# Ledger of designs, part 24: peptides against a protein of PDB entry 6RGO

Target 1, 392 residues: chain A of PDB entry 6RGO
Amino acid sequence: MALKLLGFNQDATCFSVISSNKGVTIYNCDPFGKCFELEKSTSNDEELDFLVEMLFSTSLIAVVDKTIGASKRKKLKIVNTKRKATICELTFPHEIMDVIMNRKIICVVLKSDQIFVYDISCMKLLRTIDVRGEKLKSTSKFRNSEAVGDIGVRVSLSTDNNSILCYSSYSKSDKENAPLNDIVVFDALKCIQINVLPAVHQSNIVCIACSPDGMLMATASEKGTIIRVFKTIDTENDEPILVNEFRRGSRPSRISEMKFNHDNTLLACVGESDTIHIFALPVTTTEADANEDDTLQQSSHSLSSSINGLQYISKGLANRFGKIIVSKIPTQSQQRHVAYIKIPENAKYRIGFPKDTTNTIHICGEDGNYLVYSIPRNEVGPCTLVKSNTFD

## One batch from the design tools (peptide; aimed at target 1 T58 N80 I120 M123)

Design b1_p25_2_s3 (made by RFdiffusion4, then SolubleMPNN; its pose is not in this set)
Fold by OpenDDE base, seed 5:
Structure b1_p25_2_s3 (fold): chain B 392 residues (1-392), chain A 25 residues (1-25)
Amino acid sequence: as target 1 above (392 residues)
Amino acid sequence: SERKKLEEEAEKILEKLKKLEEEKK
């Protein structure tokens, strides 16, 4: 059967899939099993396409049917999974491209590069963010959807109640084809812009991950060779703080998903490559609990790679010619993965970090595998398979 | 459990959304 992965929920306790024969299925991770199924409403051999966003492991989900006709692709349904009932429906002016939620907020991304921010508790619209802004309204020539690949606004939302929204934005270049290489950090509750990270990559951003607490953000471009991690709120001299720069590989490969673990110590990435990469983040030792006693000389070769805090001098010297100069971060400061998982090249995978086990990663594949891996902490190497299940 | 608290919150949201949708009809 052809499976299409929709991904894990916020805490990796559930994942959702599309089966060509069954429709949408939600699986619980532990105990492993089906917890919800949305049956295919049509007997037609049409390829099923859905967006499904879960509110953790609860009975509340948001569903968009993208299978048939432009009308359904504009409809967000809030569904009670226990009752198998649509509770409310919202209709948008444009096709829905993405839906993300936490306990407070739903964000709906449209093909128009608009983000609609809602209070989940009443579905009240809090803000409409127009990522193109007023200047780009004139060139409303729909990018002919065929040749320019799936380059739209990307979003990530913190899973906490602070509701930090990170989204890709168009650079202020006077070029008709400005890249989506800026990041905006937005407080979705207060509806205020907190920060702007200009030109974080040379090309369009295709993947963003916000940390669960909203304090960190990871970005990847179309090249997928470099991942950058920034602080979301803090700035140094009004410039973005680059925490890490990771090298996934030397060959271009699209990154489809990135995730932080719940303690911000790990960043995982997955995409078109045969490898899930896991990177270690520097633990910000808060100075406080350096009590004297434990002289245990474990020469843990902390790969204290002196991450010289390369201030990402986003000296975007707008040279007199409006060229955003992305500062060349020295290739010597680029860290490699600390752990990896080999996956089949022909299967798309999704990733999730469980809340209770920060050294564990959940993965699922369009090959019908749900796998739990242990992440090595003391050595660079492969992850160890702990549990495996199959789904159809 | 945390899962139970989240479900109770989700049920309250779903009930409120149901009422608000009934008031629009």
Scores: peptide ipSAE 0.648, ipTM 0.960, DockQ to the pose 0.885
OpenDDE base, seeds 1, 2, 3, 4: peptide ipSAE 0.637, 0.632, 0.636, 0.635; ipTM 0.957, 0.956, 0.956, 0.956

Design b1_p25_2_s4 (made by RFdiffusion4, then SolubleMPNN; its pose is not in this set)
Fold by OpenDDE base, seed 1:
Structure b1_p25_2_s4 (fold): chain B 392 residues (1-392), chain A 25 residues (1-25)
Amino acid sequence: as target 1 above (392 residues)
Amino acid sequence: SEKEKEEKEAEEIEKKLLELEKKKK
């Protein structure tokens, strides 16, 4: 059977898949097992395509049937999985490209580069964000690119109640083909723009991850070689704060998903490569906890080689991207451990971080594997497989 | 449990959504 992975929920307690024979299936991670199935509405051998966004481990899901018919691709259903009932339906003017939610809001991304922000409790429209802006209304030849994988607006939402929305936006360049290389940070509850990060990459942003608390954001471009981590709200001299820059690899490879763990200590990425990468983030010790005299002895000798790499990055970025203030990452946080998981090159994977275990990652593949890995804390190396299950 | 709290919040959301759908008809 062909499986298509939809992804994990916000806390990695469940994941969703499309089975070509069954429809949408939701699996519980622990105890592992099928918890819901949405049967096919049609007996046709048509390739199934769905968006499914879960509300954590609850019985509520948002579903978009993208399979066939222009009207279905514009419809968002809220479904109770226990009752197998549609609670409400919303219809949009354009095809739905993405749906993201937390306990407070639903964001719906349209093919028109519009983001509709709703209060989940009443499905009241709070804001329509037009990412193209008013000027492009006259010259927008709809990109008739039927090309699967087209460059559109990317979004990520904090899983907390603060509801920080990060989205890709067009640069202010008067070019007809302005790249989607700006990021806007938006308070989705108050409907206020908090921050704008200009030109965070040279090409279109194809992947964004917001931290669970909304304080950090990771970005990757079409090249997928460099991942940048920024503060979302905080600025230094009205300039964006670059917290981290990670190299995933030397070869271009599309990143399909990134996730922070629940304590903002790890960033994972997955995509078209044979490797899931996990990067260590510096623990931002709030000044309050700095009174515990953790006398980590200065092993002085090996630090000299890693410092030269960071100085070259700072000079190169400052000249091309404007003054991105690379915050002085404290010298102690320069030990960025990288962990990895090898995956089959021909299988798409999704990633999720469970809430209860900050050093554990859940992964699932279109090969029918659900895998739990332990992440090494103090060294660079492979993750250790802790649990495996299969699904169909 | 945290899960029971989340499910209760979802039941309250569901109730409000069902009340809104009844007012549109």
Scores: peptide ipSAE 0.361, ipTM 0.892, DockQ to the pose 0.898
OpenDDE base, seeds 2, 3, 4, 5: peptide ipSAE 0.301, 0.356, 0.350, 0.349; ipTM 0.873, 0.890, 0.890, 0.889

## One batch from the design tools (peptide; aimed at target 1 R103)

Design b1_p26_1_s1 (made by RFdiffusion4, then SolubleMPNN; its pose is not in this set)
Fold by OpenDDE base, seed 1:
Structure b1_p26_1_s1 (fold): chain B 392 residues (1-392), chain A 26 residues (1-26)
Amino acid sequence: as target 1 above (392 residues)
Amino acid sequence: KEKKEKEEKEELEKIEKFIEELEKKQ
C-alpha cells in the first residue's frame, strides 16, 4: 500500500501515517501498535493528503484534509481521538500549509504567509502575524502559483509552556523577490517579538527547528548543505549568537525535518538524502563548573573523508553576514561527534526524539518501517539499531 | 522526579478538562 508519513508527535511517543486504503492512522511507539484510525470519508481514488498534529500522548489532534480539489484544505478540525468526535472546526480564508502545537498554543500557517496563533485551551485567536506586511498587499501578484509552490513561511514552536515561535520572514531588500531568509523569534503567549535574526542564509529558509525549551533554533536553506544553530533570545552586542554551523554534506539536498533532543545535546536532520545526520551540540557548561580541568585527551580521530558531515565554525561568517557573532565557543575541548543512519534512497523518513532516553532516536519510513536507534555519544559513527517494527 | 511526574499529570488532566469544555460549547 502507498504510505505517506505525517511524522512524530513532540515527544516521539506516537507517529501518524496516511494509508491510501484507511485514511489517517496513529501508531503508539511503546508498546508498538495502532492507537487511532480516522477513516477515509471519500471513496474517490484521489491521492490522500493530510496534516495531522497530535498533542503529545493526549486525545487531542488537529487534522487538515489537504486532498486536491477538497474545499477542506482551508478547514482545521480539532478531534478527540478517545471519542472519535470533532471538538471544533475553524475555517481560514486561505489553504492551510502547516499546523504546529504545544500544551498552550496552536499555530496555523496559511498559503497567504499569515500565521494564526490560538490559545489551545479555548481556541481563541491571540494574534494574526502577517509575514508579508501591509506594503506587499498592494502587489496583488500572487507569487505565480505553479512554479514556486514549495517556498512558504516555515515555523517551529518550543514544546515547553514558554511557547517560543520561530518563523521565516522576508528580508528588507528593495528587491521584488526578497528571500525568506530572516528568522523572527516570537513569544506566542504574550504575542511579542523577542528577536530578529537577519539573513541567516543566502537563500530561502526551508527548514526550522526550535529546541524543546525554546533557547536554540536550527535553520537550513534550499541548498541543505549548511545547518546553522542560533540562540533564540540571547544576543551579544545586540547581534545574533551563532552557536554552531554544521555541514550536512557536499551535495545540495533538501532537508525536510530537523529536531533537537530533549536536553539540547543533539540535532538530527532528515530529507531527500540516503542519510539521517545527528550532530552533537556543545554542552553549555554553566560558567560555574569551568574549573574542572577535564583533560579529555586529544584523540586526533582523523575525521575520515567518508563522513560527509563536518562540524565547523566558518571564520568567514562574520564578514559575509556582517551581523552574526560567532560566539567564542571555546575551540578546544568540545569533540563534536556526528552520528548517522543510512536509509533507502527515495524513502521519505521522519524523526523523533523520545523524552526518557536522550541518546535514542525514533525514525519511521514510507516503506513501513518504524526503527529505534541508539546514538553513540563518544564516537563518530553509525547509530545502532535497537528495535524494529513494521506497519501497513 | 515525583514532583515533575505530578506536574505533568496535573497538566494532562488540565488538557483533558479543557477538551471536555470545548466539546460542551458546540
Scores: peptide ipSAE 0.301, ipTM 0.827, DockQ to the pose 0.539
OpenDDE base, seeds 2, 3, 4, 5: peptide ipSAE 0.284, 0.274, 0.280, 0.261; ipTM 0.819, 0.816, 0.820, 0.809

Design b1_p26_1_s2 (made by RFdiffusion4, then SolubleMPNN; its pose is not in this set)
Fold by OpenDDE base, seed 4:
Structure b1_p26_1_s2 (fold): chain B 392 residues (1-392), chain A 26 residues (1-26)
Amino acid sequence: as target 1 above (392 residues)
Amino acid sequence: KKKKEEEEKEILKKIEEFIEELLKKQ
């Protein structure tokens, strides 16, 4: 059967899949098993397409039926899974491209490059963000709507209650085809723009991840060779703070998903490559007062490479075209993965980090595998498989 | 930690209560 992955929920306690024969199925990770099913409404051999966003382990899901021929691509259903009942239905002017939520808000991304921000507690619209309208105000040139290839606005939301929303925006360029290579950081509760990161890549951003606390953001372009990690709120001399630059690979490959773990110590990425990469983030040791005493010489060779905090002040090198580009970190300072998982070629995988175990990663594949891996701390190498389950 | 987890649980409970109120209006 053809499976299509929808992804993990915010804490990786559940994941959602589309089965061509069954419709949408939600699985619980521990104990492993089917916890909800939404039956297909059509008897036709149409390729099923859905968006499903689950609110943690609750009975609340957001569902969009994107199946071909369905007038439903503009409709968001909020469903109670325990009652199998629709709570409310929202209709949008354009096709829904993405839905993301936390305990406070729902964000709905449209094909029009609009982001609708709702208060989840009452389903009231807090803000409509018009990413195209912002571009038009800056560039005075209409992008021909037909040149909206596979590159739309990307979003990520903090899983905490601060509700930091990161989204891709169009760079200031006199070119009709300005890339989606800026990032806006937005307080989704207060409806205030708090930061703008200009030209974080040379090409369109195709993947964004916000940390659970909203303090960090990872970005990848259509090249998928370099991942950049920034502070979301903090700036240095009104310039964006680049915390890390990771090299996934030398060859171009699309990154489909990135996630931080719950303590911001790890960043995982997955995509079209045969490898899930896991990167270590420098723990900003707040200088906890070095109280003097306990001499216990345990010779654990923690490869805490003292990355002396060379704050790479990314002096925005105005390139010959007047664009502020985040200065490339020298290739010698580009970090590689600390851990990896090999996956089948051409298998689409999704990733999730469980809340209670910071060194564990959950993955699921369109091959019908749900896998739990342990991430090595002391050695660079493969992750260890801890648990395996299959689904259909 | 515990207080934050209790606040998170209370927020989720209020969302479940809101869901129940919406279902009573249908």
Scores: peptide ipSAE 0.121, ipTM 0.749, DockQ to the pose 0.637
OpenDDE base, seeds 1, 2, 3, 5: peptide ipSAE 0.116, 0.113, 0.115, 0.100; ipTM 0.746, 0.742, 0.747, 0.727

Design b1_p26_1_s3 (made by RFdiffusion4, then SolubleMPNN; its pose is not in this set)
Fold by OpenDDE base, seed 1:
Structure b1_p26_1_s3 (fold): chain B 392 residues (1-392), chain A 26 residues (1-26)
Amino acid sequence: as target 1 above (392 residues)
Amino acid sequence: DEKKKKEEEEILKKIEEFIEEKLKEQ
């Protein structure tokens, strides 16, 4: 059967899939099994396409049917899975491209490069973000370029209650073809722009991940060779703080998803390559707790010795032309590959980090495999398979 | 965990109540 992966929920307790025969199915990770099924409303052999975003392990899901007709692609359904009932239906002026949520906020991304921000508790619209801005409305003929690949606004939302929204924006170039290579950091609750990171890549940003606490973000461009990790809120001399630069590979390959683990110690990435990559982040010891625990110094030293060379906070020099020269983190630092998982070629995989096990990763494939891997702590190498299940 | 689950159930209940009110106003 053709499976299409929708992904994990925020804490990797569940994942969702499209089955050509059944419609949308949600699986529990532990104990493994079906927890919800949304039956296909149509008997037609049309290729099913859905967006599904689940609120953690709750009965709340947001669903967009992208299969049939321009009307359904503009409708967001909020569904109670326990009652099998539609709670709410919202209709948008344009096709829905993405939906992301936490306990406070729902963000809806439209094909028009608009982000609608809702208070989840009352489905009240808090903000409409127009990423193109008003001045571009006059000259932007809708790029009826059906042919140029899936270049749109990318978003990521913190899973905490602070609700930090990171989104890709157009660089302030006078060129009609400005790339989506800026990042805006936005407080989705207060509806305030916190930060702007200009020109974080040379080409369009195609993948963004926000950390669970909203303090870090990872970005990847169309090239998918370099992943950059920035602080979201903190700046140094009004310039963006680049925390890490990781090399996924030498060959261009699209990154489809990135995730931080719950303690911001790991970043995983997946895409069109045969390999899921896991990178170690430096443990930001918050300076506050430095006073009391003198005793645990011994074990951290072995990892710290390889870290000491890389406190080059690359001061992005905003050059005379508004380009952040991301100071090249020395090429040696790009190689903090900690672990990997080999996946079948041409199989799409999705990733999730469970909350309770910081060194465990959940993955699922369109091949019908749900796999749990242990991530090595002290050595660079392959992840160890701990559990496997199959789904249809 | 139980506190977060209760907060999530209260969010769901508020969403349901709000929408039931809006559907009665139509």
Scores: peptide ipSAE 0.142, ipTM 0.751, DockQ to the pose 0.299
OpenDDE base, seeds 2, 3, 4, 5: peptide ipSAE 0.044, 0.047, 0.034, 0.039; ipTM 0.673, 0.675, 0.667, 0.667

Design b1_p26_1_s4 (made by RFdiffusion4, then SolubleMPNN; its pose is not in this set)
Fold by OpenDDE base, seed 4:
Structure b1_p26_1_s4 (fold): chain B 392 residues (1-392), chain A 26 residues (1-26)
Amino acid sequence: as target 1 above (392 residues)
Amino acid sequence: SEEEKKEEEEILEKIEKFLEELLKKQ
């Protein structure tokens, strides 16, 4: 059967899949098994497409039927899975491209490059963000609607109550086809723009991850060779703080998903390549006064590379040819993965980090594999398979 | 922490209660 992965929930306790014959199925990770099924409403051999966003391990899901030919691609359903009941239905002016939520906020991304921000506790609209309207105000001409290929607005939301929303925006370029290479950081509760990170890549951003606490973001371009990690809120001399620059590979490859673990010590990425990459983040040890002399000689060679915060001086010297010169961070500062998982070529995988085990990663594939891996901390190498299950 | 777990449970109960109130209004 053709499986299509929808992904993990926020804490990787559940994952969602589309089966061509069954419709949407939600699996629990531990104990492994089906916890919810949404039956296929149509007898036609149409390729099923859905968005499903689950609120942690709760009975609350947001569902969009994206199946081709359906007028339903503009409808968001909020469903109670225990009662199999629709709680509310919202209709949008344009096709829904993405839905993301936490305990406070639902964000709905439209094909119009609009983001609708809702209070989940009452389904009240808090804000409409018009990313195209922001571009127009910046004197940049609209990207012609026909050139809206696979490149739309990308979003990520913190899983905490602070509800930090990171989204891709159009650069201030006089070019008609300005790239989606800026990041806006937005407080979704207060409806305030906190920060703008200009030109974080040379090409369009295709993947964003926010940390669970909203203090970090990871970004990848359509080239997918370099991942950048920034602070979301903090700035140094009004300039964005680049925390890390990771090299996934030398060859271009699309990154489909990135995730931080719950303690912000790991970043994982997956995409079109045969490899899930896991990167270590520097623990910001606030050197609080550990005056206590306790002589435990454990020779853990912590690679405490004190990466002095390289100020990403966005010297946006618009050279006369309208090339955004992203300052070339020296290739010497580019870190490699600390761990990896090999996956089948052309198999789409999704990733999740469980809350209770910061050194464990959950993965699931369109090949019908649900896999749990242990991440090595003391050595660079492959992850160890701990648990395997199959689904159909 | 146990406090974070309790805050999480209280948030989830508030959401479940809201969902039940929405279902009663339809």
Scores: peptide ipSAE 0.140, ipTM 0.740, DockQ to the pose 0.568
OpenDDE base, seeds 1, 2, 3, 5: peptide ipSAE 0.139, 0.037, 0.137, 0.125; ipTM 0.747, 0.597, 0.734, 0.733

Design b1_p26_2 (made by RFdiffusion4)
Pose (drawn by RFdiffusion4):
Structure b1_p26_2 (pose): chain A 327 residues (1-135, 151-284, 335-392), chain P 26 residues (1-26)
Amino acid sequence: MALKLLGFNQDATCFSVISSNKGVTIYNCDPFGKCFELEKSTSNDEELDFLVEMLFSTSLIAVVDKTIGASKRKKLKIVNTKRKATICELTFPHEIMDVIMNRKIICVVLKSDQIFVYDISCMKLLRTIDVRGEKIGVRVSLSTDNNSILCYSSYSKSDKENAPLNDIVVFDALKCIQINVLPAVHQSNIVCIACSPDGMLMATASEKGTIIRVFKTIDTENDEPILVNEFRRGSRPSRISEMKFNHDNTLLACVGESDTIHIFALPVTQRHVAYIKIPENAKYRIGFPKDTTNTIHICGEDGNYLVYSIPRNEVGPCTLVKSNTFD
Amino acid sequence: EEEEEEELEEFKEAYEEAMEEIEEEE
């Protein structure tokens, strides 16, 4: 089958790719190279490694499952790339759905909507967050820098009226203090959530409305959450998969089950800005590095890696600059 | 217990080295 299940780095330095053949490879951007290659851990052809989230450019990797079910739901391994050794092997009571890391805090998301927060220096569990214990699936996002700030979708106070709903809660994982609770920002479920690298901004995706809403995170008034802007959906409602924020928080990238990738600018310093054509029934992931604000890195399941430029003052499409092919 | 303490010591060391590499790159 195709080379599916791409993962993208925080710092846009490299990307994680599960080659359907054997193991998982991690490439670099500049210069492009085979950075890390995981050996054979397979027994059948279509069984897939699912979840890999990494540090910036380091040797520290978070790896989850290999087998379809032998050791998948209850595993987390911490591996150094230079020596291929497992350091700490943590076990969890449920199936892992997502793992997000940063320089200070490691988050592990379970299928039962439990979020385990760890101080990465000693792996002491800071707090267990019973989201489904209070009231598709939960989508979680986190800031990259320090003062790492956690964002998760929570159910509303209408659990008696119906089973599924989605509001937003802002949480400071550094001090384990809940900062702001946002109301039902959508009339539908939440599909994907992106938080700014500095933790000041947040994006929301709805399944039905397909309109991205941006709210201030922490500095927002206590009385009411502050809405920043909204972005035109286009000609057709489409499911969104992954969104990213620029380092200066002037740009927002959007990707999904669509023909095009949309680029939204920010009035921090309207409907559409830059659009990147994309093959229809193929899936891609997004990133952009810290070095420049004009370059957008693109990861594709078709086997191509592309680097596009952004037009500052033109509403035109992006210009391709650099490309390379996968393995 | 002793083996878990050793694994945690190794992890701390690996973490400190990874942080030094990030600082050097900055």
Fold by OpenDDE base, seed 4:
Structure b1_p26_2 (fold): chain B 392 residues (1-392), chain A 26 residues (1-26)
Amino acid sequence: as target 1 above (392 residues)
Amino acid sequence: EEEEEEELEEFKEAYEEAMEEIEEEE
């Protein structure tokens, strides 16, 4: 059977899949098993396409049927999985591209590059963000909705109640084909823009991850060779703070998903490559007052590479040819992965970090594998497989 | 109007039940 992965929920307790024969299935991770099934409405051998976003492990899911007709692709359904009923239906002016939620907020991304922000508790529209409208104030030409391929507005939402929304925006360059290489940080509850990170990559951003607490954001471009991690809210001299720059590889390869673990110590990435990469983030030791005494000499060679805060002076020397020269961070500051998982080259995988275990990662594949790996702390190397299950 | 109020009430109840489920797991 052809499987299509939808993803993990916010805490990696569940994942959703499309089965060509069954429709949408939600699996519980522990104990492993089916917890919900949404049957396909049509007997036809049409390729099923859905968006499903879960509200943690609860009975509430957001569903978009993208299989048939332009009308269905514009409808968001909230489904109570216990009742097996649609309890809310919203219709949008354009095709839904993405849906993301936490306990407070639903964000709906449209093909029009609009983001609709809702209060979940009452399904009230709080804000419509028009990412194109911000660009069009500089250049009146609609990109014709032709095959602008997989490059649209990308979003990520913090899983906490602070509801920090990070989204890709168009650079202010007067070029008709301005890249989606800016990031906006938005408080989804207060409906205020907190920060703008200009030109974080040279090309379009294709993947964003917000940390669970909303304090960090990871970005990757269409090249997928470098991942950048920024502070979301904090600035230094009104400039964005670059925390990390990670090198996934030397060869271009698309990153489809990135996730932080719950304590912001790890960042994982997956995509078209045969390798899931896991990077260590420097724990900002808040200098908690080191009160005196206990001499326990455990010689943990913490590779505390004191990354002296290289102020990323984005001296955007607008060279006369309208190339935003993102200042070359010295290639010496680029960190490699600390851990990895090998996956089949042609299998799409999704990733999730469970809340309870900061050194465990959940992965699932379109090959029908659900796998739990332990991440090594003290050595650079492969992750260890802890649990394996299959699904169909 | 009445059907939209009933749908909104059923939605609120299901949201409250879902918030209770999350608070019991934390």
Scores: peptide ipSAE 0.427, ipTM 0.866, DockQ to the pose 0.865
OpenDDE base, seeds 1, 2, 3, 5: peptide ipSAE 0.416, 0.412, 0.421, 0.423; ipTM 0.862, 0.859, 0.863, 0.864

Design b1_p26_2_s1 (made by RFdiffusion4, then SolubleMPNN; from b1_p26_2, 11 letters changed)
Fold by OpenDDE base, seed 1:
Structure b1_p26_2_s1 (fold): chain B 392 residues (1-392), chain A 26 residues (1-26)
Amino acid sequence: as target 1 above (392 residues)
Amino acid sequence: SEEEKEKLELFKKEYEEALEELKKLE
């Protein structure tokens, strides 16, 4: 059967798929099994397309029927999975491109480059962000954006209650064809812009991941060769803090998804390549609990693997035209992957990190495989397969 | 409308029930 992956939920306890014959199916990861099915309402042989965003492993899901020819592409449904009932319907002026949620917020991304931010507790609209309208305040010409079907606004939301929203925006340039290479950091609860990271890539941003706590953000461009990790809130001299620059590969390849683990120690990426890459992040020692006391001398030879220092190359060369050029981390300081998973060529995979085990990754494929891998801590190498299941 | 209020109250109840489900899974 043709499977289409929708993805994992926020804590990788469930994943969702489209089956051409069954419609939307949700699987539980542990114990592994089918927990919900939304049957296809139409007998038409049309290729099914859906957005499904889960509220963790709860009975609430957001669903958009994106099937071709359907007037439903503008409708968000909130469904109770236990009751199999729609409890809320919202209709938008344009096609829905993405839906993301946490315990507090739902964000709906439209083909118009608008982001609708809702308080989930009452489905009240808190903000409409018009990414094009913000560009027009800086550039007089409406882009007739009808033609570029594959380049839209990308979003990521923190899974915590702080509800940090990161989204791609158009660079301030007099060029009609300004790339979506700026990032805006937005407090979705307070409805305030916190930060703007200008020109984080040379081309359009196609993938964004926010950390669970909203303190870090990863970005990838259409080239997918370099992943950049930034602090979201913190700035140094009003400039964006680049924490890491990772090299996924030398060959261009689209990155479809990135995820942080729950303690911000790992970043995984997946896409069109035969390899899931896992990168180690520096442990940000929160300076807080350096309480003085416990003197215990245990002489454990910490092999100080010389993780060559965080060269804070904060030298944003503000070029004469007010463009903050993100300082290129020298190519020698480009960290490689710490771990990898080989996946079938041309199989789409999704990734998720469970909360309980920081060195475990969940993956699922359109090949019908659900796989659990252990990530090596002390060595660079392949992940070890711990568990495998199949679904249809 | 009254129907919109009833739908909103039902939605709030089901959201609160879902948050209680979440707290039992953490």
Scores: peptide ipSAE 0.410, ipTM 0.889, DockQ to the pose 0.801
OpenDDE base, seeds 2, 3, 4, 5: peptide ipSAE 0.390, 0.383, 0.407, 0.399; ipTM 0.882, 0.880, 0.888, 0.885

